# Peptides against a protein of PDB entry 7BBL: the designs that were tried, part 62

Target 1, 86 residues: chain A of PDB entry 7BBL
Amino acid sequence: IAQESLESQEQRARAALRERYLRSLLAMVGHQVSFTLHEGVRVAAHFGATDLDVANFYVSQLQTPIGVQAEALLRCSDIISYTFKP

## One batch from the design tools (peptide; made by RFdiffusion4, then SolubleMPNN)

Design b2_p17_7_s4 (from b2_p17_7, 6 letters changed)
Fold by OpenDDE base, seed 5:
Structure b2_p17_7_s4 (fold): chain B 86 residues (1-86), chain A 17 residues (1-17)
Amino acid sequence: as target 1 above (86 residues)
Amino acid sequence: SALTEAFVARLLAELAA
């Protein structure tokens, strides 16, 4: 019974998280998503697409504390977490 | 560029390989 190296274990863990993330992107398409941003701000928007190169979320009907934006661009770096009902 | 199903599928395939 051989033991996998710590580095290998971490690599598998990262791969698993990446897969989970990618699958969530596909599942979000066309659905309203609740985003948790910095400072406890929470917004809701319909997911359109993400941009892996620029790290952005393209959404519509973004509901913010100050109003609704028909079309909006959310920087992934501003997003702490998100939840949705597939 | 924006993600498409085909693109994401490719990325997933790369993870599995």
Scores: peptide ipSAE 0.210, ipTM 0.795, DockQ to the pose 0.336
Fold by OpenDDE base, seed 1:
Structure b2_p17_7_s4 (fold): chain B 86 residues (1-86), chain A 17 residues (1-17)
Amino acid sequence: as target 1 above (86 residues)
Amino acid sequence: SALTEAFVARLLAELAA
């Protein structure tokens, strides 16, 4: 049985994850996104853009436990997961 | 640099190639 090498399988897996991520960014534009942060903190904000250099999410109308911030920056490293409705 | 819809689309195109 001819099989794809382990290296090739891993490469395809990485590519699939990258594609899923990028497509999610496209779908997020202009929508309110719910972000799950550390310590069980959850915030909601309108997605603006991400920065590949600094690894940040630029958002607006950030709803936090202590209030709403018109403009804000979320560090990608602080985000555990996110969800939204296209 | 900040990602724009067009930039993300380009990255996807490169990934698919």
Scores: peptide ipSAE 0.213, ipTM 0.795, DockQ to the pose 0.366
Fold by OpenDDE base, seed 3:
Structure b2_p17_7_s4 (fold): chain B 86 residues (1-86), chain A 17 residues (1-17)
Amino acid sequence: as target 1 above (86 residues)
Amino acid sequence: SALTEAFVARLLAELAA
């Protein structure tokens, strides 16, 4: 019987994670997203777009502990996780 | 460059191929 190799299993797993990420970007458009940043900082903003070239999130109405910023750029490297309601 | 629906759709298609 044919059995899938460990390498093949890992490739499928990576592909599945990539697909989930890409689909989340599409679902995020036009919605308010909650971002968890480093040092326990949490912000909320309306999603505009992402940039695959430099891995940035372009957002509007960014709610921070200090106040609301009309437009902002979040670096993906600063984001630990995000949640939203599609 | 900023992502568009069409571009993301193409990336997803590549994964499914």
Scores: peptide ipSAE 0.203, ipTM 0.791, DockQ to the pose 0.330
Fold by OpenDDE base, seed 4:
Structure b2_p17_7_s4 (fold): chain B 86 residues (1-86), chain A 17 residues (1-17)
Amino acid sequence: as target 1 above (86 residues)
Amino acid sequence: SALTEAFVARLLAELAA
């Protein structure tokens, strides 16, 4: 019986994760998103767009522990996770 | 370049191809 190679399986797994990520971006558009950053910092902001080349999240009305920032740029590398209500 | 809905859709299409 034919079996898929390990490398092929890994490739499919990566593709599946990439798809989930991309679909989440689509679902985030126009919604407020809760971001969990390092050191237990949590912020909420309206999702604007991402820059896959630079790995940034462009958001608005960023609610931080010290106040609200009208426009902000979040580095994807600083984001641990995020949640939102579609 | 900012990622727009259309751009994401294109990326998804490429991934499915």
Scores: peptide ipSAE 0.213, ipTM 0.795, DockQ to the pose 0.407

Design b2_p17_8_s1 (from b2_p17_8 with R2L E5A)
Fold by OpenDDE base, seed 4:
Order: structure tokens, then C-alpha cells, then sequence
Structure b2_p17_8_s1 (fold): chain B 86 residues (1-86), chain A 17 residues (1-17)
């Protein structure tokens, strides 16, 4: 029985995690997402897209404490966490 | 649309993993 190398195992593990991540992004399509930003600020927006490498969020109907933005970019560095209801 | 392009790109990457 030939065993795959440690590197191959790690590669498969990374691929599996990447797939899970991408599928989680796809699950947000068509949903409103709640974002927690710095200083306890929470906003809600409809998910549009991300850039898959940097994880910037392109959203619409961004509800902020001071108003609604039709379209907005949320940089990953600004986001602490996010949740959504499927 | 931007969303459609995103979906296509994400699905393409998944398929290539």
C-alpha cells in the first residue's frame, strides 16, 4: 500500500478548505448579510460578490447607522465577522 | 452582472481544485 506524501496530504487539505470557503461565499448569493465592523458597528447588506483572493465584499443596499448606500465595497480589513440567514 | 461573474469564477475554481 503506497502512502501519499505529507505534502500531498496537506495539499488536499488546503484544497478542501478552499472549496468549503468558496461554497460558503456562494451560499451568500441572494441573501442579506450582517457584518460586524470595528468599534461594534454592525451593518447589513445584500451580497453581490467578492474578489476571491483579497476577500473584499461588493454589496448593495448597505444599511449603516447613518443611512443606506445603494452600492458599497467592504474591505476585508474592515470586517471582523459576518453572518447570514440562508 | 457582477454577481453572475463572481458565481462563475467561484464555481470554476471549485471545479479546478
Amino acid sequence: as target 1 above (86 residues)
Amino acid sequence: SLTEAFVAAAEAEIAAL
Scores: peptide ipSAE 0.666, ipTM 0.943, DockQ to the pose 0.910
Fold by OpenDDE base, seed 1:
Structure b2_p17_8_s1 (fold): chain B 86 residues (1-86), chain A 17 residues (1-17)
Amino acid sequence: as target 1 above (86 residues)
Amino acid sequence: SLTEAFVAAAEAEIAAL
């Protein structure tokens, strides 16, 4: 019986992580997401899309401490974490 | 829409993994 190489096992592991990530993004569609940014800033916005390579977030109705922005781009470099209710 | 395009792209990648 052919044995799977270590390289192939690592490939499957990476693919599994990528799939989980993509599915989590898909779960955000149509939902409000809470983002924690630097310096204690927290914002909430409706998920629109991401750049799958860069992980930029395209959102709408961004609620910030100083008001609501109808459309916005959140760079992944500015995001510490995010949560949402599926 | 942008959202629909995103969904299609993500689903396509998942299917190809």
Scores: peptide ipSAE 0.666, ipTM 0.943, DockQ to the pose 0.904
Fold by OpenDDE base, seed 2:
Structure b2_p17_8_s1 (fold): chain B 86 residues (1-86), chain A 17 residues (1-17)
Amino acid sequence: as target 1 above (86 residues)
Amino acid sequence: SLTEAFVAAAEAEIAAL
């Protein structure tokens, strides 16, 4: 019988991954996120927004080893990983 | 706000997938 093409299946798979990513970002709204940066540096900040393509993180109340920044930009290249608790 | 704009953009993209 008729079957969805491989190309169509791949398209849906990519769409599903993108949706999951976007929903994970949305889940961070209003929450504090923990970021692991280079050299083992860890910071925490309230999530504000991201660039959906470049994945820059725009955050507030960034807690760093040397103090708190009211507003900050964390570039994707700065970040090794991040976690949060909904 | 920046956050509101982000939310709107992300939701719009999800709806378009």
Scores: peptide ipSAE 0.667, ipTM 0.943, DockQ to the pose 0.903
Fold by OpenDDE base, seed 3:
Structure b2_p17_8_s1 (fold): chain B 86 residues (1-86), chain A 17 residues (1-17)
Amino acid sequence: as target 1 above (86 residues)
Amino acid sequence: SLTEAFVAAAEAEIAAL
């Protein structure tokens, strides 16, 4: 019986992880997301989009400690973690 | 819109995996 190569198995595993990541981003559409930033700062915003290369989050109605920003860009390097309720 | 463009791009990549 022909056996799938190790390289082919690794390619399928990488593809599966990428799909799961993309589907998790799609699940954020239409939802408010809570972000934890550096120095204990926490913000909440409505999800708009991300760069698919994991560079930026594009959000609206960003609630910060000093007020609400209508439109904002959050660099992924600024984000420690995020959560949302599907 | 930005959101619509994002959704289309993500779904296109998923379909191509």
Scores: peptide ipSAE 0.667, ipTM 0.943, DockQ to the pose 0.907

Design b2_p17_8_s2 (from b2_p17_8 with R2L A9R A10L)
Fold by OpenDDE base, seed 5:
Structure b2_p17_8_s2 (fold): chain B 86 residues (1-86), chain A 17 residues (1-17)
Amino acid sequence: as target 1 above (86 residues)
Amino acid sequence: SLTEEFVARLEAEIAAL
């Protein structure tokens, strides 16, 4: 029986993970997201968009410990993790 | 809007996987 190559298996796995990621972004649209940044900084913001490859997060109503920004950009390199209530 | 364009782009990429 013909078997799928390791490269093909890996390609399918990458595609599946990419789809899962993209669908998660879609699910975040219109929701407040909690972001964990470096040095224990946590912020909340309404998710607007991202660069799909770079994953820069374009958000609104960014609530920081010291104030709120109407619009803001969070670089992927600044983000450790994020969560949201679907 | 930025968000609308983002959603459209997401859906297009998902469909193309």
Scores: peptide ipSAE 0.650, ipTM 0.937, DockQ to the pose 0.809
Fold by OpenDDE base, seed 1:
Structure b2_p17_8_s2 (fold): chain B 86 residues (1-86), chain A 17 residues (1-17)
Amino acid sequence: as target 1 above (86 residues)
Amino acid sequence: SLTEEFVARLEAEIAAL
């Protein structure tokens, strides 16, 4: 009886995770996202786009402890986690 | 716009999975 190979199963699992990630990005478009950065710093900004390879976040109205930036870039290496209200 | 192009790219990749 034919059975799906382990490689094929892993490929499907990776594809499923990738789709889940991509759809989460779509869900963030047009919404304010809260980012947790290093040293306990938390900022909020409207999500515009990201680099699918490096995961750089292009945002607007970035609220920082010292002010608001109309447009900004948040590097993946700077981000610990993020959340947003659907 | 950057955002529109981003969305289009996302949808294209999802469709190709």
Scores: peptide ipSAE 0.650, ipTM 0.937, DockQ to the pose 0.814
Fold by OpenDDE base, seed 2:
Order: C-alpha cells, then sequence, then structure tokens
Structure b2_p17_8_s2 (fold): chain B 86 residues (1-86), chain A 17 residues (1-17)
C-alpha cells in the first residue's frame, strides 16, 4: 500500500491549520469582536485587520471600561482570547 | 483601505496554500 511520508502528512496538517486560522480572520472582518484581556477585562471592537506577522489587531470603536476609543491597536500579548458572532 | 488590503492578502495566502 502506498503511504505518503510522515513529512508530507505534517505539511498538510500545518497547511490545514493555517487555512483554518486565516479563514477565521476573514470571518471576523466587518464584525464586532469581543476580546478578553488580562485581569478579566473585556472589550469589544470592530475588527479591521491584523498584522499577520505579529498578530496585532487593528480595530475601531473599541469599547473599554472607561470609554470608547475610535481607533486602537490591540497587541497579541494583550489578548487572552477573543470571540465573535459570525 | 487597510481592511480591503488585509482581505486581499488573506485571500491570496489561502489560495496559495
Amino acid sequence: as target 1 above (86 residues)
Amino acid sequence: SLTEEFVARLEAEIAAL
């Protein structure tokens, strides 16, 4: 039985995960996303883009506990998790 | 716009996988 190499299998697996991630980003475009930050702080913002290299989030209308920021940058290191409604 | 360029880049990368 012909079997693909372990290397090939791993390559496909990595590609599949990357695609899933990228498609999730596409799904967020134009939507409000809820971010959980450190100390349990939760904010919501409209998703604009990310830096694919660093995974920084460029957002607008950031709703924070102390007010709304028109434009903001959320660094990946600031974010514990995020969720959104497709 | 920044968002439009971002979307284009995403789609290009997905297509290239």
Scores: peptide ipSAE 0.650, ipTM 0.937, DockQ to the pose 0.780
Fold by OpenDDE base, seed 3:
Structure b2_p17_8_s2 (fold): chain B 86 residues (1-86), chain A 17 residues (1-17)
Amino acid sequence: as target 1 above (86 residues)
Amino acid sequence: SLTEEFVARLEAEIAAL
């Protein structure tokens, strides 16, 4: 019985993780997302798109402690984590 | 739109995996 190589198994595992990530982005489209930034700052915004290469977040209706910003760009380096409700 | 192009790119990459 020929068994799948270790390299092939690792490639399938990487592909599965990539698919899971991409599908999570699709699920976020049109939804409000909560972002945790540095220094304990938390904001909420409607998800529009990301840059697939850099993972910048293009959002609208960004709620900040001092008001709402109509359009905004959240750089990946500024974001600690994010959550959303499907 | 930006969002429409983003969705199209996502779906294309997923289909190619």
Scores: peptide ipSAE 0.648, ipTM 0.937, DockQ to the pose 0.827

Design b2_p17_8_s3 (from b2_p17_8 with R2L A9R A16E)
Fold by OpenDDE base, seed 3:
Structure b2_p17_8_s3 (fold): chain B 86 residues (1-86), chain A 17 residues (1-17)
Amino acid sequence: as target 1 above (86 residues)
Amino acid sequence: SLTEEFVARAEAEIAEL
């Protein structure tokens, strides 16, 4: 009986997860995203792009507690979580 | 633009998975 190997099954599973991640990033294009940073700091910004490898976020109109930054870079290591409305 | 380049790269990777 022809059967897919375990290795092949795992490869398909990894590919599916990567696709889901990339599609979620694409869904943020043109939308405002809310980021939760350390020490309970929460900011909102318009999504511009990410590094697909490192997941750094390049954003615009970053709204902080003390003002708005026209352009900003949010390092992956600074972000605890993020959410947005598709 | 940076956004356009990002979109193109992401879509290209998805197509090759």
Scores: peptide ipSAE 0.664, ipTM 0.944, DockQ to the pose 0.904
Fold by OpenDDE base, seed 5:
Structure b2_p17_8_s3 (fold): chain B 86 residues (1-86), chain A 17 residues (1-17)
Amino acid sequence: as target 1 above (86 residues)
Amino acid sequence: SLTEEFVARAEAEIAEL
């Protein structure tokens, strides 16, 4: 029985994870997302898009404790986690 | 729109995986 190489298995696993990630982003379209940032900062914003590689988040109506920003950019490096209601 | 372009790109990438 032919065995798939470890490298091939890893490639398939990466592809599966990438698809899961992309589908999760698509699921956020049109929804408000809660972002947990560093230093315990939490914000909410409507998801617009990402650049898919760097994973910068382009959002609207960013709600911060001190105000609302109509359009904003959240860097992936600043995001610890995010949640949303599908 | 930016969102529409994003959706198109994401769907295109998924199709190629």
Scores: peptide ipSAE 0.665, ipTM 0.944, DockQ to the pose 0.880
Fold by OpenDDE base, seed 2:
Structure b2_p17_8_s3 (fold): chain B 86 residues (1-86), chain A 17 residues (1-17)
Amino acid sequence: as target 1 above (86 residues)
Amino acid sequence: SLTEEFVARAEAEIAEL
């Protein structure tokens, strides 16, 4: 039986990971996401969109320790992790 | 809207993978 080449396997693996990532972003649409930022700061916001390239998050109703922002941009470099309930 | 455009782009990319 002919075996798939290593290059082909790697290509499929990369594609699978990209798809998984994109689907995870789509799953956040319409949901509030909890973001963990530096210095232990945690914020919550409604997911709006990302740029798909750098993973900058465009969100609304950002709840911070010092107030709420109607709209905000969270740069990937500022985010340690995030969670949400699908 | 921004969200709608995002969804469209993401779904389009997935379809081409």
Scores: peptide ipSAE 0.665, ipTM 0.944, DockQ to the pose 0.911
Fold by OpenDDE base, seed 1:
Structure b2_p17_8_s3 (fold): chain B 86 residues (1-86), chain A 17 residues (1-17)
Amino acid sequence: as target 1 above (86 residues)
Amino acid sequence: SLTEEFVARAEAEIAEL
């Protein structure tokens, strides 16, 4: 009549969410991503990589209202949401 | 490349979950 502990259940849940997150990041590889930033600013950029700990986004061809930046860093704290076409 | 390194690291973490 053994059952999984609450701690074990929570561990599996956290692992599942982490995997989902990582797979979502991997799905962005090779795609242009649209980012919603503060003050209603929206930018688009090609995904390069992230910092898996801090979730900084390293991107290329960042399209901003004032021009295109070849390479850029978008901090997690700057990003409200993002979307892309898979 | 940075992207390749990212992919490898992310896949490695997934494999260990």
Scores: peptide ipSAE 0.665, ipTM 0.944, DockQ to the pose 0.903

Design b2_p17_8_s4 (from b2_p17_8, 6 letters changed)
Fold by OpenDDE base, seed 5:
Structure b2_p17_8_s4 (fold): chain B 86 residues (1-86), chain A 17 residues (1-17)
Amino acid sequence: as target 1 above (86 residues)
Amino acid sequence: SLTEAFVARAREEIARL
């Protein structure tokens, strides 16, 4: 009887989670994303890209309470959560 | 573009998983 090792199972689990994450990022392409920041601040922006390790968000048309920024960087530490409609 | 480069990188990584 062949059995997958615990190490192999963990590897597959990590790979599956990574794939889900990457696919979710790809799903944001071409969409406006709503970001929840600290102190209850909510902003919306068009998704441009992320760095795949740190998950900094490179966005455009960032709508903030004090105006619109054509291009912006949202650091992962700035973001509590985000949502978008695929 | 930045977006196009991102898409390519992400898809390439997915393909390697």
Scores: peptide ipSAE 0.672, ipTM 0.944, DockQ to the pose 0.901
Fold by OpenDDE base, seed 2:
Structure b2_p17_8_s4 (fold): chain B 86 residues (1-86), chain A 17 residues (1-17)
Amino acid sequence: as target 1 above (86 residues)
Amino acid sequence: SLTEAFVARAREEIARL
């Protein structure tokens, strides 16, 4: 009945958060995501992929105020928040 | 495809955690 070290607990906590993040990305696959960008701009797009390190979003059918882009890249730095329905 | 490759990479990372 040995106690897990604090360092081990912290490592598990970080791993759990990373897993949760990755699973949330997987849940977006094939779904439309709503993005809030700067200046109150809101767009919607179908999720394609991300780069796991930077969290750039590779999307399709990006609906913007001025039209639809078939393919697009949304940089993490441009995104304030996002939501989707799994 | 890009999406398929992403899914594979994400699943692989999860498995290693």
Scores: peptide ipSAE 0.672, ipTM 0.944, DockQ to the pose 0.919
Fold by OpenDDE base, seed 4:
Order: C-alpha cells, then structure tokens, then sequence
Structure b2_p17_8_s4 (fold): chain B 86 residues (1-86), chain A 17 residues (1-17)
C-alpha cells in the first residue's frame, strides 16, 4: 500500500482550505456582510466581489456610522473580521 | 457585472482544485 508523501498531504490540505475559502465567498453573494474594522468601527455592506488573491472586498450600500456609501472598497488590511448570514 | 465575473472566477478555480 503506497503512502502519500508529506508534500502531497500538504498540497491536498492547501487545496481544501482554498476551496473552503472560495465557497465561503460565494456564499456571501447577494447578502449583507457585517465588517469589524479598526478602532471598533462596525459597518455593513452588500457583498459585490473580491479579488481572489488580495481579498479586497468590493461592496455596495456601505452603512457607516456617518452615512451610506453607494460603492466602496474594503481592503483586507482594514478588516479585523466579518460575519454574514448565508 | 463585477459580481457575475467574480462568481465565474471563483467557480472556475474551485473546479480545478
């Protein structure tokens, strides 16, 4: 019985994580996402898209403490966490 | 649209993993 190499195991693990991530992004489509930013700022926005490598979030109807932005870009570096209801 | 393009790209990548 052939044993899978460590490298192959790691490759499969990376692929599984990537798939999980991508599917989670797809689950956001058509939903409002709540983002926690620095300094405790919380915003909500409708998910539009991401760039799959940098994880910039392109969103619409961004609700901020001081108003609503029709379109916005949230950089990964600005985001502490996010939640949504799929 | 931007969203449609994203969906297509994400699905394509999932399919080839």
Amino acid sequence: as target 1 above (86 residues)
Amino acid sequence: SLTEAFVARAREEIARL
Scores: peptide ipSAE 0.672, ipTM 0.945, DockQ to the pose 0.900
Fold by OpenDDE base, seed 3:
Structure b2_p17_8_s4 (fold): chain B 86 residues (1-86), chain A 17 residues (1-17)
Amino acid sequence: as target 1 above (86 residues)
Amino acid sequence: SLTEAFVARAREEIARL
């Protein structure tokens, strides 16, 4: 009986993780997302899109401590974590 | 729109995995 190689198993695992990530991004469409930035700053914004590669977030109605930005770009390097309610 | 283009690209990649 043929057995799947270790390399093949790892390939399937990587593909599964990538799919999970992409589906989570799709779940953000049409929802407000809470972002935790550096130095304890937390902002909320409506998800628009990402570039999938670098993970830059294109958002709208960004609520910051000093006001609301109609549109904004949040770089991956600026974000510590994020949460949303599907 | 930007969002629509994103959705299309993400779905296409998922389909290829």
Scores: peptide ipSAE 0.670, ipTM 0.944, DockQ to the pose 0.887

## One batch from the design tools (peptide; made by RFdiffusion4, then SolubleMPNN)

Design b2_p18_3_s1 (from b2_p18_3, 8 letters changed)
Fold by OpenDDE base, seed 5:
Structure b2_p18_3_s1 (fold): chain B 86 residues (1-86), chain A 18 residues (1-18)
Amino acid sequence: as target 1 above (86 residues)
Amino acid sequence: SAFVARLEAAIAEERAKL
């Protein structure tokens, strides 16, 4: 009987999570996304692109509590979560 | 879109690991 090693199981688990993340990025292309930031701040912006390793979000029309930024960069460390309607 | 193409390629790469 053959069974998958613990290391292999962990690798597949990581791959599954990364695939889910990447699919979410694909789904949000061209859509407005609501981002939850620290201190309860929520912003909305149109998703443009991200770097696949660092997860910097390049967005447009960022609606913040103090105004709208035409172009903006949201660092991964800035973001707690995000939601959008596909 | 170049970004979309890279994204789809990355997804395929992860699928190959499953």
Scores: peptide ipSAE 0.639, ipTM 0.938, DockQ to the pose 0.919
Fold by OpenDDE base, seed 3:
Structure b2_p18_3_s1 (fold): chain B 86 residues (1-86), chain A 18 residues (1-18)
Amino acid sequence: as target 1 above (86 residues)
Amino acid sequence: SAFVARLEAAIAEERAKL
């Protein structure tokens, strides 16, 4: 009886993780998102869009410790994690 | 929107690999 190779299992696992990420982007459309950045900085912003390849986040009404920025770009390298209420 | 359409297409592409 044939069984799936380890490589094939790993490919499916990677695809599942990417689909989970993409579905999170779909779920946050039209919502405020809380971002955890480096050095313990936390900000909140309304989600606009991303570029799917580079994972830059285009947001509005970015709440920072020093005030609100009307529009902003958050790069993937800036972000540790994010949460939101769908 | 165009963004949502691209996103849904990408999701479908990954689902096809499972």
Scores: peptide ipSAE 0.637, ipTM 0.938, DockQ to the pose 0.829
Fold by OpenDDE base, seed 2:
Structure b2_p18_3_s1 (fold): chain B 86 residues (1-86), chain A 18 residues (1-18)
Amino acid sequence: as target 1 above (86 residues)
Amino acid sequence: SAFVARLEAAIAEERAKL
């Protein structure tokens, strides 16, 4: 029997989290997503795509407190959390 | 789409590490 190193275990843990995140993006394709931004602002938009490196969100029909934007870019740094119905 | 393809490839890449 062999024992996996602690470093290897940590690498697998990070990989598991990354995979979970990526699968969530896959589940978001074609769905409306609710984003919680800073200052308690909440917006909803149809998910289009992301930049896998920076995690920028490219969305459409962004519903904001002051109107709807046909196309928009939400930076990862602007997003606190998001939720959607698969 | 190209995005979905890239996404699935990235998922497979991470899965290979598990």
Scores: peptide ipSAE 0.639, ipTM 0.938, DockQ to the pose 0.868
Fold by OpenDDE base, seed 1:
Structure b2_p18_3_s1 (fold): chain B 86 residues (1-86), chain A 18 residues (1-18)
Amino acid sequence: as target 1 above (86 residues)
Amino acid sequence: SAFVARLEAAIAEERAKL
């Protein structure tokens, strides 16, 4: 029985995860997103765009504990998770 | 938008690997 190599299985797994990530970005376009950051900090912002390579999040109306920023840049490395209503 | 177009192209690229 022919079996796919371990390397190709891992490549497909990575591709599937990346596609899932990209589809989540597509789904959040034009929506407010809740971000969980480090140290228990949670913020909400309207999603604008990302840099697909660097994974920076360009957002607007960022609600932080100390106020609202009209425009903001969130680094992917600062984000633990996010949720939104599609 | 340009961003959405790039996003859809990237999704298609990953789908082609599956």
Scores: peptide ipSAE 0.638, ipTM 0.937, DockQ to the pose 0.889

Design b2_p18_3_s2 (from b2_p18_3, 7 letters changed)
Fold by OpenDDE base, seed 1:
Structure b2_p18_3_s2 (fold): chain B 86 residues (1-86), chain A 18 residues (1-18)
Amino acid sequence: as target 1 above (86 residues)
Amino acid sequence: SAFVERLEAAIAEERAKL
């Protein structure tokens, strides 16, 4: 019986994770999202859009410890995780 | 929106790999 190669299995696993990520973006459209950043900083913002390749997050009404920004850009490298209510 | 359409297209691309 022919078995799928380890490389092929890993490729499918990456594709599955990518799809899951993209679906989460789709689900958060129009919702407020809580972002966990480095150093334990947590912010909340209304999700606008991303660029799918670079994964910059374009958000509005960003709530930070020092105030609210009407428009903001969050770089993917600054984000540890996010949560939201669909 | 164009963004949503791009998202859906990208999701379809990944699904095709599974």
Scores: peptide ipSAE 0.637, ipTM 0.937, DockQ to the pose 0.880
Fold by OpenDDE base, seed 5:
Structure b2_p18_3_s2 (fold): chain B 86 residues (1-86), chain A 18 residues (1-18)
Amino acid sequence: as target 1 above (86 residues)
Amino acid sequence: SAFVERLEAAIAEERAKL
């Protein structure tokens, strides 16, 4: 019986995770998203778009601890997690 | 939007790998 190689199994696993991530982005388009950043900092912003390669988040009305930023770029490396209501 | 279209295309690309 033919068996899938370890490499191909890993590739499928990565693809599944990537698809899941991309679908989450699709779901949050036009919605306010709550981002958890480092050291317990939490911000909220309206999701606009991302760079699919670099994973920069382009958002608007970013509510930060020091005020509201009309337009902002959040780097993926700054984000621990996010949540939103579809 | 262009972003949504790119996103859907990327999703389809990953789905094809499964």
Scores: peptide ipSAE 0.640, ipTM 0.938, DockQ to the pose 0.917
Fold by OpenDDE base, seed 3:
Structure b2_p18_3_s2 (fold): chain B 86 residues (1-86), chain A 18 residues (1-18)
Amino acid sequence: as target 1 above (86 residues)
Amino acid sequence: SAFVERLEAAIAEERAKL
């Protein structure tokens, strides 16, 4: 009985997580997304597009505590988590 | 869109590793 190596198992685990992330982006297309940012700030915006390498989020109608920003860029380093209704 | 096509291609690439 041949057993898969530990490294091979880890590679498959990483691939599964990345696929999950990419599928979430696909599901965001055309939807409003709620973002949790640093310092307890939460905002909502309509998803436009993302950079697959840097994970920059290009969004519109960004709802912030001080008003609505028509167009905005949220970088990966800005975001703790996100949620949305598909 | 071009973005969606790139996204679908990336998903397929990861799926091929499983």
Scores: peptide ipSAE 0.640, ipTM 0.938, DockQ to the pose 0.865
Fold by OpenDDE base, seed 2:
Structure b2_p18_3_s2 (fold): chain B 86 residues (1-86), chain A 18 residues (1-18)
Amino acid sequence: as target 1 above (86 residues)
Amino acid sequence: SAFVERLEAAIAEERAKL
């Protein structure tokens, strides 16, 4: 029987994770997302778009502890996790 | 939107690797 190499299996695993991430972005479209940032900061914002390569998040109505920002850019490196209702 | 179309294209690209 022909079997896929270990390296090929790992490549497929990486592709599966990437697809999962991209599908989550697709599910975010038109929804408010809650972001957990460093130092225990939590914000909520309406998802707009991302840079697929850099994973910058372009959002609107960013609710921060000190007020609302109409438009904002969140870098992936600033984000610990996020949650939303599809 | 262009963004959604790019997302769908990227998803299809990754799916082709599976």
Scores: peptide ipSAE 0.640, ipTM 0.938, DockQ to the pose 0.889

